# Peptides against a protein of PDB entry 4ASU, part 203

Target 1, 270 residues: chain A of PDB entry 4ASU
Amino acid sequence: ATLKDITRRLKSIKNIQKITKSMKMVAAAKYARAERELKPARVYGVGSLALYEKADIKTPEDKKKHLIIGVSSDRGLCGAIHSSVAKQMKSEAANLAAAGKEVKIIGVGDKIRSILHRTHSDQFLVTFKEVGRRPPTFGDASVIALELLNSGYEFDEGSIIFNRFRSVISYKTEEKPIFSLDTISSAESMSIYDDIDADVLRNYQEYSLANIIYYSLKESTTSEQSARMTAMDNASKNASEMIDKLTLTFNRTRQAVITKELIEIISGAA
Target 2, 83 residues: chain B of PDB entry 4ASU
Amino acid sequence: FTFASPTQVFFNSANVRQVDVPTQTGAFGILAAHVPTLQVLRPGLVVVHAEDGTTSKYFVSSGSVTVNADSSVQLLAEEAVTL

## One batch from the design tools (peptide; made by RFdiffusion4, then SolubleMPNN)

Design b2_p21_5_s2 (from b2_p21_5, 11 letters changed)
Fold by OpenDDE base, seed 1:
Structure b2_p21_5_s2 (fold): chain B 270 residues (1-270), chain C 83 residues (1-83), chain A 21 residues (1-21)
Amino acid sequence: as target 1 above (270 residues)
Amino acid sequence: as target 2 above (83 residues)
Amino acid sequence: LEEEIRRALEEAAEREREARE
């Protein structure tokens, strides 16, 4: 490589490093906000899931319709955030299919669709786009819940798959259950709940679904911003190492050129 | 007793004497060992009676309330403010 | 922009691998 080529490459990598450092700072700011907003959201979401855990709602084996909701975003450069969710969705879909279940998929965020489009296009009901530019609101979750309930797909049970935030350096892909109104209404464990009006139960389910979706979005967002911050930090470090290596190469090449020129002068071959 | 909105937590696994909630079927008081039930909230006043005799008032918009067999209660409002 | 950055990073990584070889 010529000195000119090395110099050009150095300049390019230095520019990339500046960009990744800037993106790290932006991700850090978004992460800090997301983490603050996750605290109440987690209490709220976990509270919504408490019924299903305590009631131990079971779906009869003869019921075959299963819904998978994958939660991520539209934005990249966040490590394995999207691929982790997609991987678990694929695994779950395969397991359910092997058990003779019908599987339909909803993607929250365009990245899920991008990953699964080739292999699971026929199973997709809907993909929600424009996720990740702004922090998710309860209104956003309500819209998703409403669209799901009005989709006409009569699922018996479902799974929502998302990245749960653990720490700035750790997230875990998790699954939470979703139940249809019919499944809840017919569950034996629900018999202990007194005088549940059908209309009340329907409304309750709508809130429950919105609550769970909201919770998943908040967990996902926090995990994503943290992962992006880490990814950008790693990219910046890698760029730094490459700059150091290229600088050494540049210095060596320069010395070689000078030496060659000196030899030519001394030998009289010029 | 847990009482939260999407953006704020008012009570997290707290012990309370009584909670009065506005539901679509009417307002009722949740006491210790209340029978399990599910209700949907209507806009109105929530009153929390603490064991020490302190009473706190809140306005809620919509949401749900769950009373479980283990006497745990989840009050989840879309919007809630201290009054 | 994100795709461009990703591509640039991938290209840089590939070039580094080639340089080690």
Scores: peptide ipSAE 0.032, ipTM 0.872, DockQ to the pose 0.012
Fold by OpenDDE base, seed 3:
Order: sequence, then structure tokens, then C-alpha cells
Structure b2_p21_5_s2 (fold): chain B 270 residues (1-270), chain C 83 residues (1-83), chain A 21 residues (1-21)
Amino acid sequence: as target 1 above (270 residues)
Amino acid sequence: as target 2 above (83 residues)
Amino acid sequence: LEEEIRRALEEAAEREREARE
């Protein structure tokens, strides 16, 4: 490689390193905010899921319509955040199909669609875009919930798949169940609950769905920002190592060029 | 007893004596060992009576309340403020 | 911009792998 080539490469890598460092700082700031906002959101979301866990709601085997909701974002450069969700979605879809279930997919965030469009395009109902530019709000979750409920797809049971935040260095892709109004209303385990008006139950389920979506978005956002921060840190370190290596190569090449020029001068070849 | 909004937690797995909630069907008092039920909140006042005798008042917008068979209660308001 | 950065990072990573080989 010529000195010019090495210099060009050095400049390029240094520029990339500046970008990755900047992105790391931005991700760190967003992570800090997301983590703070996740604390109440987790209590809120887990509280909403408590009914389904305690009631042990089961979907009858004769019911075949299953909805998978994958939660991620539109933004890349966050390690395996999107691929992890997509992988679990694929696995779940395959398992359900093998069990004779009809599977439909909803993507929250454009990256899910980007990964699954080739293999699962026919199963997609809708993809929600413009996710990840701003912190998710309960209003955002409510809009998603409402659109799902109004989609016309009458699922019996569903799964929401998202990355649960564990720590700055760890997340886990998890699945939580979602149930249709009909499934909840017909569940034998719900018989212990006092005579619930159908309208009340409908409204309750609307809140429940919005709550779960909100929770999943907050978990996903925190996980994503943490993963992005880590990815950008790793990229910055890798760039630093490459800069060091190229600098050594540059120095060696420079010496070789000087030596060659000296030999040419001495030999009278000019 | 858990009482939270999307942005704030007021009670997390706390033991309380009584919670008065505004529901669409009317005022509802949740006592210890209340029968399991599901309700939807209307805008109004929530009053929490703690075991130590402390009474706290909150204003809520909308949301849900769940009373489970195990006496666990989840009060989830879209918006809530301490009064 | 993000796509450009992604491409640049991927290219840099590929070049690094090639240099290790």
C-alpha cells in the first residue's frame, strides 16, 4: 500500500471513530433517560399482566388464529436488538404453524419488516413506522393498540415479543401473551370474577393492551439504547486499534520509501 | 396493592386497608378480601387508606382496576396526581 | 446518515477481517 492509500484509510477510520464516539454519547444520554422512565413503566406494565398470569387464561385448542407482535424500532446500529426479536418471531411462527395455527404478524418498528419481509411477507398485517426517534409515550401505545383492535383481524391468542432490559450489558428477548376479548370473556378461569359488564370488559381489555404495548416499548427502548451505546463503544475501540496498526504501517512504509529514494539517489538512477 | 401511572408509581405491592376508586359504574370501595372484579376508572378521586391510618388522596383521569382472588389489587391510571 | 454510518462501519469491519487474514 502506498503512503497515500494508508493516509486515506487513516483519515476515513478517524472520521468513523468520531462518528461512533458521538453516537455513543447520544445513546448514553438516551439510555439514561430511558432507564429512568422504565422504572414506573415496568411497574405499570407488569401490573397489567398480573391478571393474565393469575387467571391462567388458556386458549382452547380448537382456536387457531394467533397474532405475533414484534417490538423493536426503525433505527439500526444497535447490535442484535432487531435480529433477536426477529429470530424469536420466526421460531414462534414456525412452532405455531407446525401446530396447525394461523399466524399473522405485526411489526412495531420498520426493522422487523426489513428482516422478515422475504420469508414472512404474507403473514404481515401491518408495520408501525416512526418508532425510535423519540421516547415512546402512552399515547403512542394507545394509538398502536387502537389500530390493532380495529384491524379487523379476529385473533384468539397472541404473543408480544420484545427485548426486556436487564442491565447496561444485558437484555433478554421475551414473549408475553395477549388475548382477545372473546378469549377472555369465555375463559373458565375468569368465572371467579364478579359479573363483569361486557362494555366494561371491552374497555378494560383496551387499556390492558395499551398498557402491555407501552411496557414493551419502554423495555425495548432501554435495551436498544444500551445496546447501541455498547455497539458504538466497541466500534470506537476497534477503530482505535486499527488506527494504531495503520500508523505503524505508515511509519514502516515511510521509512521504506525514504530508503528507496536514498538508494536511487546513490545509484544515480534519477 | 399496586397503584401506578405510566410515569409514576404511588404504591408498589403495598398493604392497604381500603382503596376508594371512581368507576364508570359508580364509587367502589375495595376492602380486604374483596371479591375478584374488574373495573374501569372514570375521572375522579382515589382515596387510599393505609394500615397505619394514613389517608392519601389522588386525582385520576382514566384507567383500570383489578381485584384478584389472591387479594392483590392493581390500580392503573392513565394519569394520576397527588392531591 | 445512519445507513451511511452502518455501511462505513461494515466496510471497516470487513477490511479489518481481511487484514487479519
Scores: peptide ipSAE 0.033, ipTM 0.880, DockQ to the pose 0.013
Fold by OpenDDE base, seed 2:
Structure b2_p21_5_s2 (fold): chain B 270 residues (1-270), chain C 83 residues (1-83), chain A 21 residues (1-21)
Amino acid sequence: as target 1 above (270 residues)
Amino acid sequence: as target 2 above (83 residues)
Amino acid sequence: LEEEIRRALEEAAEREREARE
């Protein structure tokens, strides 16, 4: 490689490093906010899921329609955040198909569609875009919930798949159940709630869905920002190492060029 | 007893004496060993009676309340403020 | 911008692999 080539590469990598460092800082700021906002959201979301856990709602085996909601974002450069969700979605879809279920998919965030488009395009109902630029709000979750409920797709049960935040260095892809109004109303375990008005139950379920979506978005966002911060840090470190290596190469090459020129001068002067 | 909004937690797995909630079907008090029920909140006042005799008042916009067989209660409001 | 950065990072990684080889 010529000195010019090395210099060009050095410049490029230095620029990349600058960008990755900047992105790290931005991700760090967003992570800090997301983590703070996740605390109440987790209590809220887990609270919403309590009914399903305690009632042990079971879907009859004869029911075949299953909805998978994958939660991520539109934004890249966050490690395996999107691929982890997609992987679990694929696994779940395959398992359900093997069980004779009809599977439909909703993607929250464009990256899910990007990953699954080729293999699962026919199963997608809708993809929600413009996710990840701003922190998710309950309003956002409500919009998603409403669109799902009004989609006309009559699912029996569903799964929402998202990355749960564990720590700054760890997340886990998890699945939570979603139940249709019909499923919840017909569940034997719900008999202890028999005096519930149908309209009340419908409204309750709408809130429940919105709550779970909101929770998943908050977990996903926190996980994503943390992962991005880590990814950008790693990229910055890698860039630094490369800069060091190239700098050494540059110096060696420069010395060689100088030596060659000196030899030529000396040889020409002789 | 858990009482939270998406942005704020008021009670997390706390023991309370009674919670008065405004529901679409009417306001009712949730006592210990209340029968399991699901309700939707209407805008109104939530009153939490703690075991120590303290009473806290909250305004809620909407949401849900769940009373489980194990006497656990989840009050989830879209918006809530301490009054 | 993110795509450009990603491409740049990928290209840089590929170049590094090629340089090791």
Scores: peptide ipSAE 0.031, ipTM 0.877, DockQ to the pose 0.013
Fold by OpenDDE base, seed 5:
Structure b2_p21_5_s2 (fold): chain B 270 residues (1-270), chain C 83 residues (1-83), chain A 21 residues (1-21)
Amino acid sequence: as target 1 above (270 residues)
Amino acid sequence: as target 2 above (83 residues)
Amino acid sequence: LEEEIRRALEEAAEREREARE
C-alpha cells in the first residue's frame, strides 16, 4: 500500500470515529430521557396488562387468527435490537403456523419490515414508519391502536413483541398477549366481571391496546438507545485500534521510502 | 391500588380505603372488596381516601378503571393532574 | 449518513477480517 493509500484510509477511519463518538453522545442523551419516561410508562403498561394476567383469558383452540405486533424503530446502528425482535417474531410465526394458526404481522418501525419483507411479506398487514425520531407519545400509541382495530383483520389473539429494558447493558426480547374484543367478551373467566356494557368493554379494550403499545414503545426506545450507545462505543474503540495499526504501518512505510531514496541517492552518486 | 397516567404515577400498589371515580355511566365509589368490574373514565374528579384519613383529589381526562377479584385496582388515566 | 456509516463500518470490519486471514 502506498503512503497515499494509507493516509486516505486513516482519514476515513478518523472521520468515522468522530461520527460514532457524536452518535454515542446523542444516544446517551436520548437514553437518559427515555429511562426517566419509562418509569411511569412501565407502571402504566403493567397496570394495563394486569387484567389479562388476573382474568387468565384463554383463547379456544379452534380460533385460528393470530396477530403479531413487532415493536422496533426506523433507525439502525443499535446492535441486535431489531434482529432480536425479528428473530422472536419469526419463531413465534413459525410455531403458530405449525399449530395451524393464521398469522398476520404488524411492524412498528421500518426496520422490522426491512428484515422480514422477503420471507414474510404476505403476512404483513401494515408497517408504521417514522418511529424513533422523537420519543413516542401516548398519542402515537393511540394512532397505532386505532389503525390496528380498524384494519379489518379479525384476529382472535395476538402477541406484542418488544425489547424490555433491564439495564444500560441488558435488554430482553419479550412477548405480551393481546386479545380481541370478541375473545375478551367470550372468555369464561370474565364472567366474574359483572354487568359490563358492550360499549364500555369496547372502549376499555381500545384503551388497553393503546396502553400496551405505549408501554412497549417506551421499553423499546430505552433499550434501543442503550444498545446504540454500546454499539457506538464499540465502533469508536474499533476505529481507534485500526487508526493505531494504520499509523504504525504508515510510519514503517515512510521509513522504508526514505531508506530507499537514500540508497538511490548514494548509489547514483556512486 | 394503582393510579397512573402515561407520564406520572400517583399510586403504585397502595392500600386505600376508597376511590371515587368519574365513569361514563356515573359516579362510582370503589370500596374494599368491591365486586370486579371494568369501567371507562369520563373527564372529572378522582377522590382517593387513604387509610389514614387523608383525601387527595385529582382531575382526569379519560381512561379506564379495573377492579379485580383480588381487590386490586388499576386506575389508568390518559391525563391526570393533582388538585 | 447512517447508511454511509454502516457501510464504512462493514467495510472496515471486512478489511480487518481479511487482514487476519
Scores: peptide ipSAE 0.030, ipTM 0.880, DockQ to the pose 0.013

Design b2_p21_5_s3 (from b2_p21_5, 13 letters changed)
Fold by OpenDDE base, seed 4:
Structure b2_p21_5_s3 (fold): chain B 270 residues (1-270), chain C 83 residues (1-83), chain A 21 residues (1-21)
Amino acid sequence: as target 1 above (270 residues)
Amino acid sequence: as target 2 above (83 residues)
Amino acid sequence: LEQQIRESLQQVAERAEAERA
């Protein structure tokens, strides 16, 4: 490699390192905010899921329509955040199909569609784009919930798949159940909840769906920003190591060029 | 008793004496061993009566309240403010 | 920009792997 080639490569890697460092800082700031906002969101979301855990709602086997909601974002460079969700979605879709269920998919964030489009295009109902630019709000979750409810797809049961935040270095892809109004209203375990008006139950389910989506978005966002921060840190370290190696190579090559020039001068071959 | 909005937590698995909630069907008080129920909140006043006799007041917009068989209660408001 | 960064990062990773081999 010529000195010029090494210099060009060094410049390129240094620029990449600057970008990755900058992205790390941005991700760190977004992570800090997301983590703060996740605390109440988790209490809120877990509270919304408490009914399903306590009532142990079961969907009859004859009910075949299953909805999978994958939650991620539009933004890349965050490690395995999107692929983890997509992998879980694929696994669940395959298991449900093997059980004779009809599976439809909703993607929250364009990355889900990008990963699953080739293999599952016919199963996609809708993909929500413009996710991840700003922190998710309850309004955003409500819009998604409303679009789902108005989609005309009558699912019996569903699964929302998202990355739950554990720590700055750890997330876990999890699945939470979602149920249709009909499934909840017909569930035997709901009989203990006395005198539930149908309109009340409908409204309750609308809130429940929005709550769960909101919760999943907050968990996903926190996980994503943390993962991006880690990915950018790793990239910056790798770039640093490469810069060091290339710098050594540059110095050696420079010395060799100088030596060659000196030899040419001394030998009169110049 | 859990009382939260998307952005704030007021109570998290707390023991309270009574919670008064505004629902679409009317206001009702949740006491110990209340019958399991699901309700939707209307805009109004939530009053939490603590075991020590203190009373806290909140204004809520919309949301849901769940009373479970195990006496756990989840009050989830879209918006809530302390009064 | 994201694509450029991704491509650049991938190149860095591939080169790092090649140097470890």
Scores: peptide ipSAE 0.030, ipTM 0.871, DockQ to the pose 0.013
Fold by OpenDDE base, seed 5:
Structure b2_p21_5_s3 (fold): chain B 270 residues (1-270), chain C 83 residues (1-83), chain A 21 residues (1-21)
Amino acid sequence: as target 1 above (270 residues)
Amino acid sequence: as target 2 above (83 residues)
Amino acid sequence: LEQQIRESLQQVAERAEAERA
C-alpha cells in the first residue's frame, strides 16, 4: 500500500472513531434518563401483570389465535438488541405453529420488520415506526394498545417480547402474556372476583394492555441505550487499535520510501 | 398495596389499613381481606390510611384498581398527584 | 450513516486480515 493509501485509511478510521465516541456519549445520556424513568415504570408494569400471575389465567387448548408483540426500535448500532427480540419471536412463532396455533405479529419499531419481513411478512398485522427517537410515553403505549384492539384480529392470547434491563452491561429478552377480553371474561380463575361489569372489564383490559406495553417500551429503551453505549465503546476501541496498526505501517512504509530515495541519490539514478 | 403512576411510585408493596378509591360506580373503601375485585378509576380522591393512623390524599385522573384474593392491591393511575 | 459505518468497519477489518495473511 502506498503512503497515500495508508493516509486515506487512517483519516477514514479516525473519522469513524469520532462518530462512535460521539454516539457513545449520546447513548450514555439517554441511558441515564431511561434508567431513571424505568424505576417507576417497572413498578407500574409489574403491578399490572400481577393479576395475570395471581389469577393464573389459562387459555383453552382449542383456542388457536395467538398474537406476538415484538418490542424494539427503529435505530441500529446497539449490538444484539433487535436480533435477540427477533430470535425469540421466531422461536415463539415456530412453537405456536407446531402446536397448531395461528400466529399474527405486531412489530414495535421498524427493525423488527426489517429482520422478519422475508420469513414472516404474511403474519404481520402492523409495524409501528418512529420508535426510539424520543423516550416512550404512556400516550405512545396507549396508541399502540388502541391500534392492537382495533386491528380486527380477535386473538385469544398473546405474548409481548422485549429486552428487560438487568444492568448497564446486561439485558435479558423476556416474554410476558397478554390476554383478550374474551379470554379474561371466560377464565374460570376469574370467578373469585366479584361481579364485574362488562364495560368495567373492557376498560380494565385496555389499561392493562397499555400498561404492559408502556413497561416493555421502558425496559426496551433502557436496554437499547445501554447496549448502544457498549457497542460504541467497543467500536471506538477497535478503531483505536486499527489506527495504531496503520500508524506503524505508515511509519515503516515512510522509512522504506526514504531509504529508496537515498539509494537512488547515491547510485546517481535520479 | 402498590400505588403508582407511569412516572411516580407512591406505595410499593406496603401494608396499609385502608384505601379509599373513586370508581365509575362510586367510591369504595378497600380494607384488609376485601373481596377480590377489578375496578376502573374515575377522576377523584384517593385516601390512603396507613397502619400508624396517618392519612395521605391523592388526586388521580384515571386508571385501574385490582384487589386480589391474597389481599394484594394494585392501584395504577394514569396520572396522580399528592394533595 | 449506519451502513457507511458498518461498511467502513468491515472494509477495515477485511483489509487488516488481508494484511496479516
Scores: peptide ipSAE 0.033, ipTM 0.872, DockQ to the pose 0.011; fails the geometry check
Fold by OpenDDE base, seed 2:
Structure b2_p21_5_s3 (fold): chain B 270 residues (1-270), chain C 83 residues (1-83), chain A 21 residues (1-21)
Amino acid sequence: as target 1 above (270 residues)
Amino acid sequence: as target 2 above (83 residues)
Amino acid sequence: LEQQIRESLQQVAERAEAERA
């Protein structure tokens, strides 16, 4: 490679490194906020799921309609955040199909659709876009919940799949159950709950769905920002190593050029 | 007893004597060993009676309350403020 | 811009892997 080629590459990589460092800082700031906001959201969300865990709601085998909600975002450059969710969605969809269930999919965040469009296009009900630019709010979750409930798709049970935050270096893709109003109302295990008015139960379920979606969004956001921060850090380090290598190559090449020029001068070869 | 909003936790798996909640069907008190129930909150006052006799008041906008068979209670408000 | 960054990062990663081989 000529000195010019090396210099051009160095300049390019240095520019990339500046971008990745900047993105790291942005991700770090968003991560710090997300982590702080996740603390109460987790208590809130886990609290909402407590009923389903304790009641052990079972869906009758004759019920065949299953909804899968995948939660991620629109934004890339965050490692395996989107692919992990999509992978689990695919696995779940395949398992359910093998069990003779009808599967429909909702994507929260455009990246889910981007990954699954070719293989699961017919199963998609809706994709929510514009996810991940701002921290998710309960209002956002409520809108998603309302749209789902009004979609006209009468699912029996469902799964919400999202990345749960563990630490700055770790997340885990998890699945939580979603139940339809009919499934909850007809569940034998719910018989212990006295005098549940149908309207109350409907409203309760609306809150429950919104709560779970909100929780999943908060977990996903925190996981995403941490993963992005790590990815950008790794990219910056890789760029740094490459800069060092190219700098060494540049120096060696420069010395070789100088040596060649000296030899030409000494030999009288113009 | 767990009482939280999306943005704030007031009680997390705490032991309390009684919780008064405003529900759409009416205000009721949740005592120890209350029968399992599901309710939806209306805007109003939540009063938490701690075991030590301390009483705390909160205003909630909406939400849900769950009383489980194991006597665990989840009070989940969309918005809540300490009074 | 994101796509450009992704492509650039991918190129950097590929080159780094090639240099390690």
Scores: peptide ipSAE 0.030, ipTM 0.870, DockQ to the pose 0.013
Fold by OpenDDE base, seed 1:
Structure b2_p21_5_s3 (fold): chain B 270 residues (1-270), chain C 83 residues (1-83), chain A 21 residues (1-21)
Amino acid sequence: as target 1 above (270 residues)
Amino acid sequence: as target 2 above (83 residues)
Amino acid sequence: LEQQIRESLQQVAERAEAERA
């Protein structure tokens, strides 16, 4: 490689490093906000899931309709965030199909569709786009919940799959259950609850679904920003190392050129 | 007893004496060992009676309240403010 | 390894530019 080629590469990598450093800073700011907002959201979401944990709601085996909701975003450059969710969705879909269940998919965020459209296009009910530009609100979750409930798809049970935030360096793809109104109302474990009006139960379920979706969005957002920050940090470090290596190569090449020129001068003067 | 909105936590697994909640079927008091039930909140006043006799008042919007068999209570409001 | 890093960096740069556009 000529000195000119090395210099060009150095300039390019330095520019990339500036971009990745800037992106890291932006991701860090968004992460800090997301983590703060996740604290109450987690209490709220876990509180909503408490009924299902305490009641141990079971779906009869003869029920065949299963819904999978994958939660991610529209934005890239966040490591394995999207692929992890997609992988879990694929695994769950395959397991359910093997068990003779009918599987339908909802994607929250365009990246899920981008990954799964070739293999699972026929199973998609809807994809929600414009996720990840702004922090998710309860209103956003309510819209998704309402759309699901009004979709006309009569599922018996479902799975919401999302990345749960653990720490700045760790997330875990998890699954939480979603149940239809019919499944909840018919569950034997619900018999211990006082006589509940059907309208009350319907409204309760609507809130429950919105709550769970909201919770999943907040977990996903925090995980995503953390992962993006880490990815950009790693990219910046890798760029730095490459700059150092290329700089050494440049110096060596320059010395070789000078030495060659000196030899030519000496040889010509003889 | 857990009482939260999407943006704020008021109580997290706390022990309380009584919680008065506004539901669509009417206001009722949740005491210790209340029978399991599910209710939907209407806009109104929540009153939390602590074991030490302290009373806290909140205004809530829509939401849900769950009383479980283990006496755990989840009060989840879309919006809530301290009064 | 250097080639892999370079490719990764290039992908990051291209995506970053696309997001700014």
Scores: peptide ipSAE 0.019, ipTM 0.851, DockQ to the pose 0.015

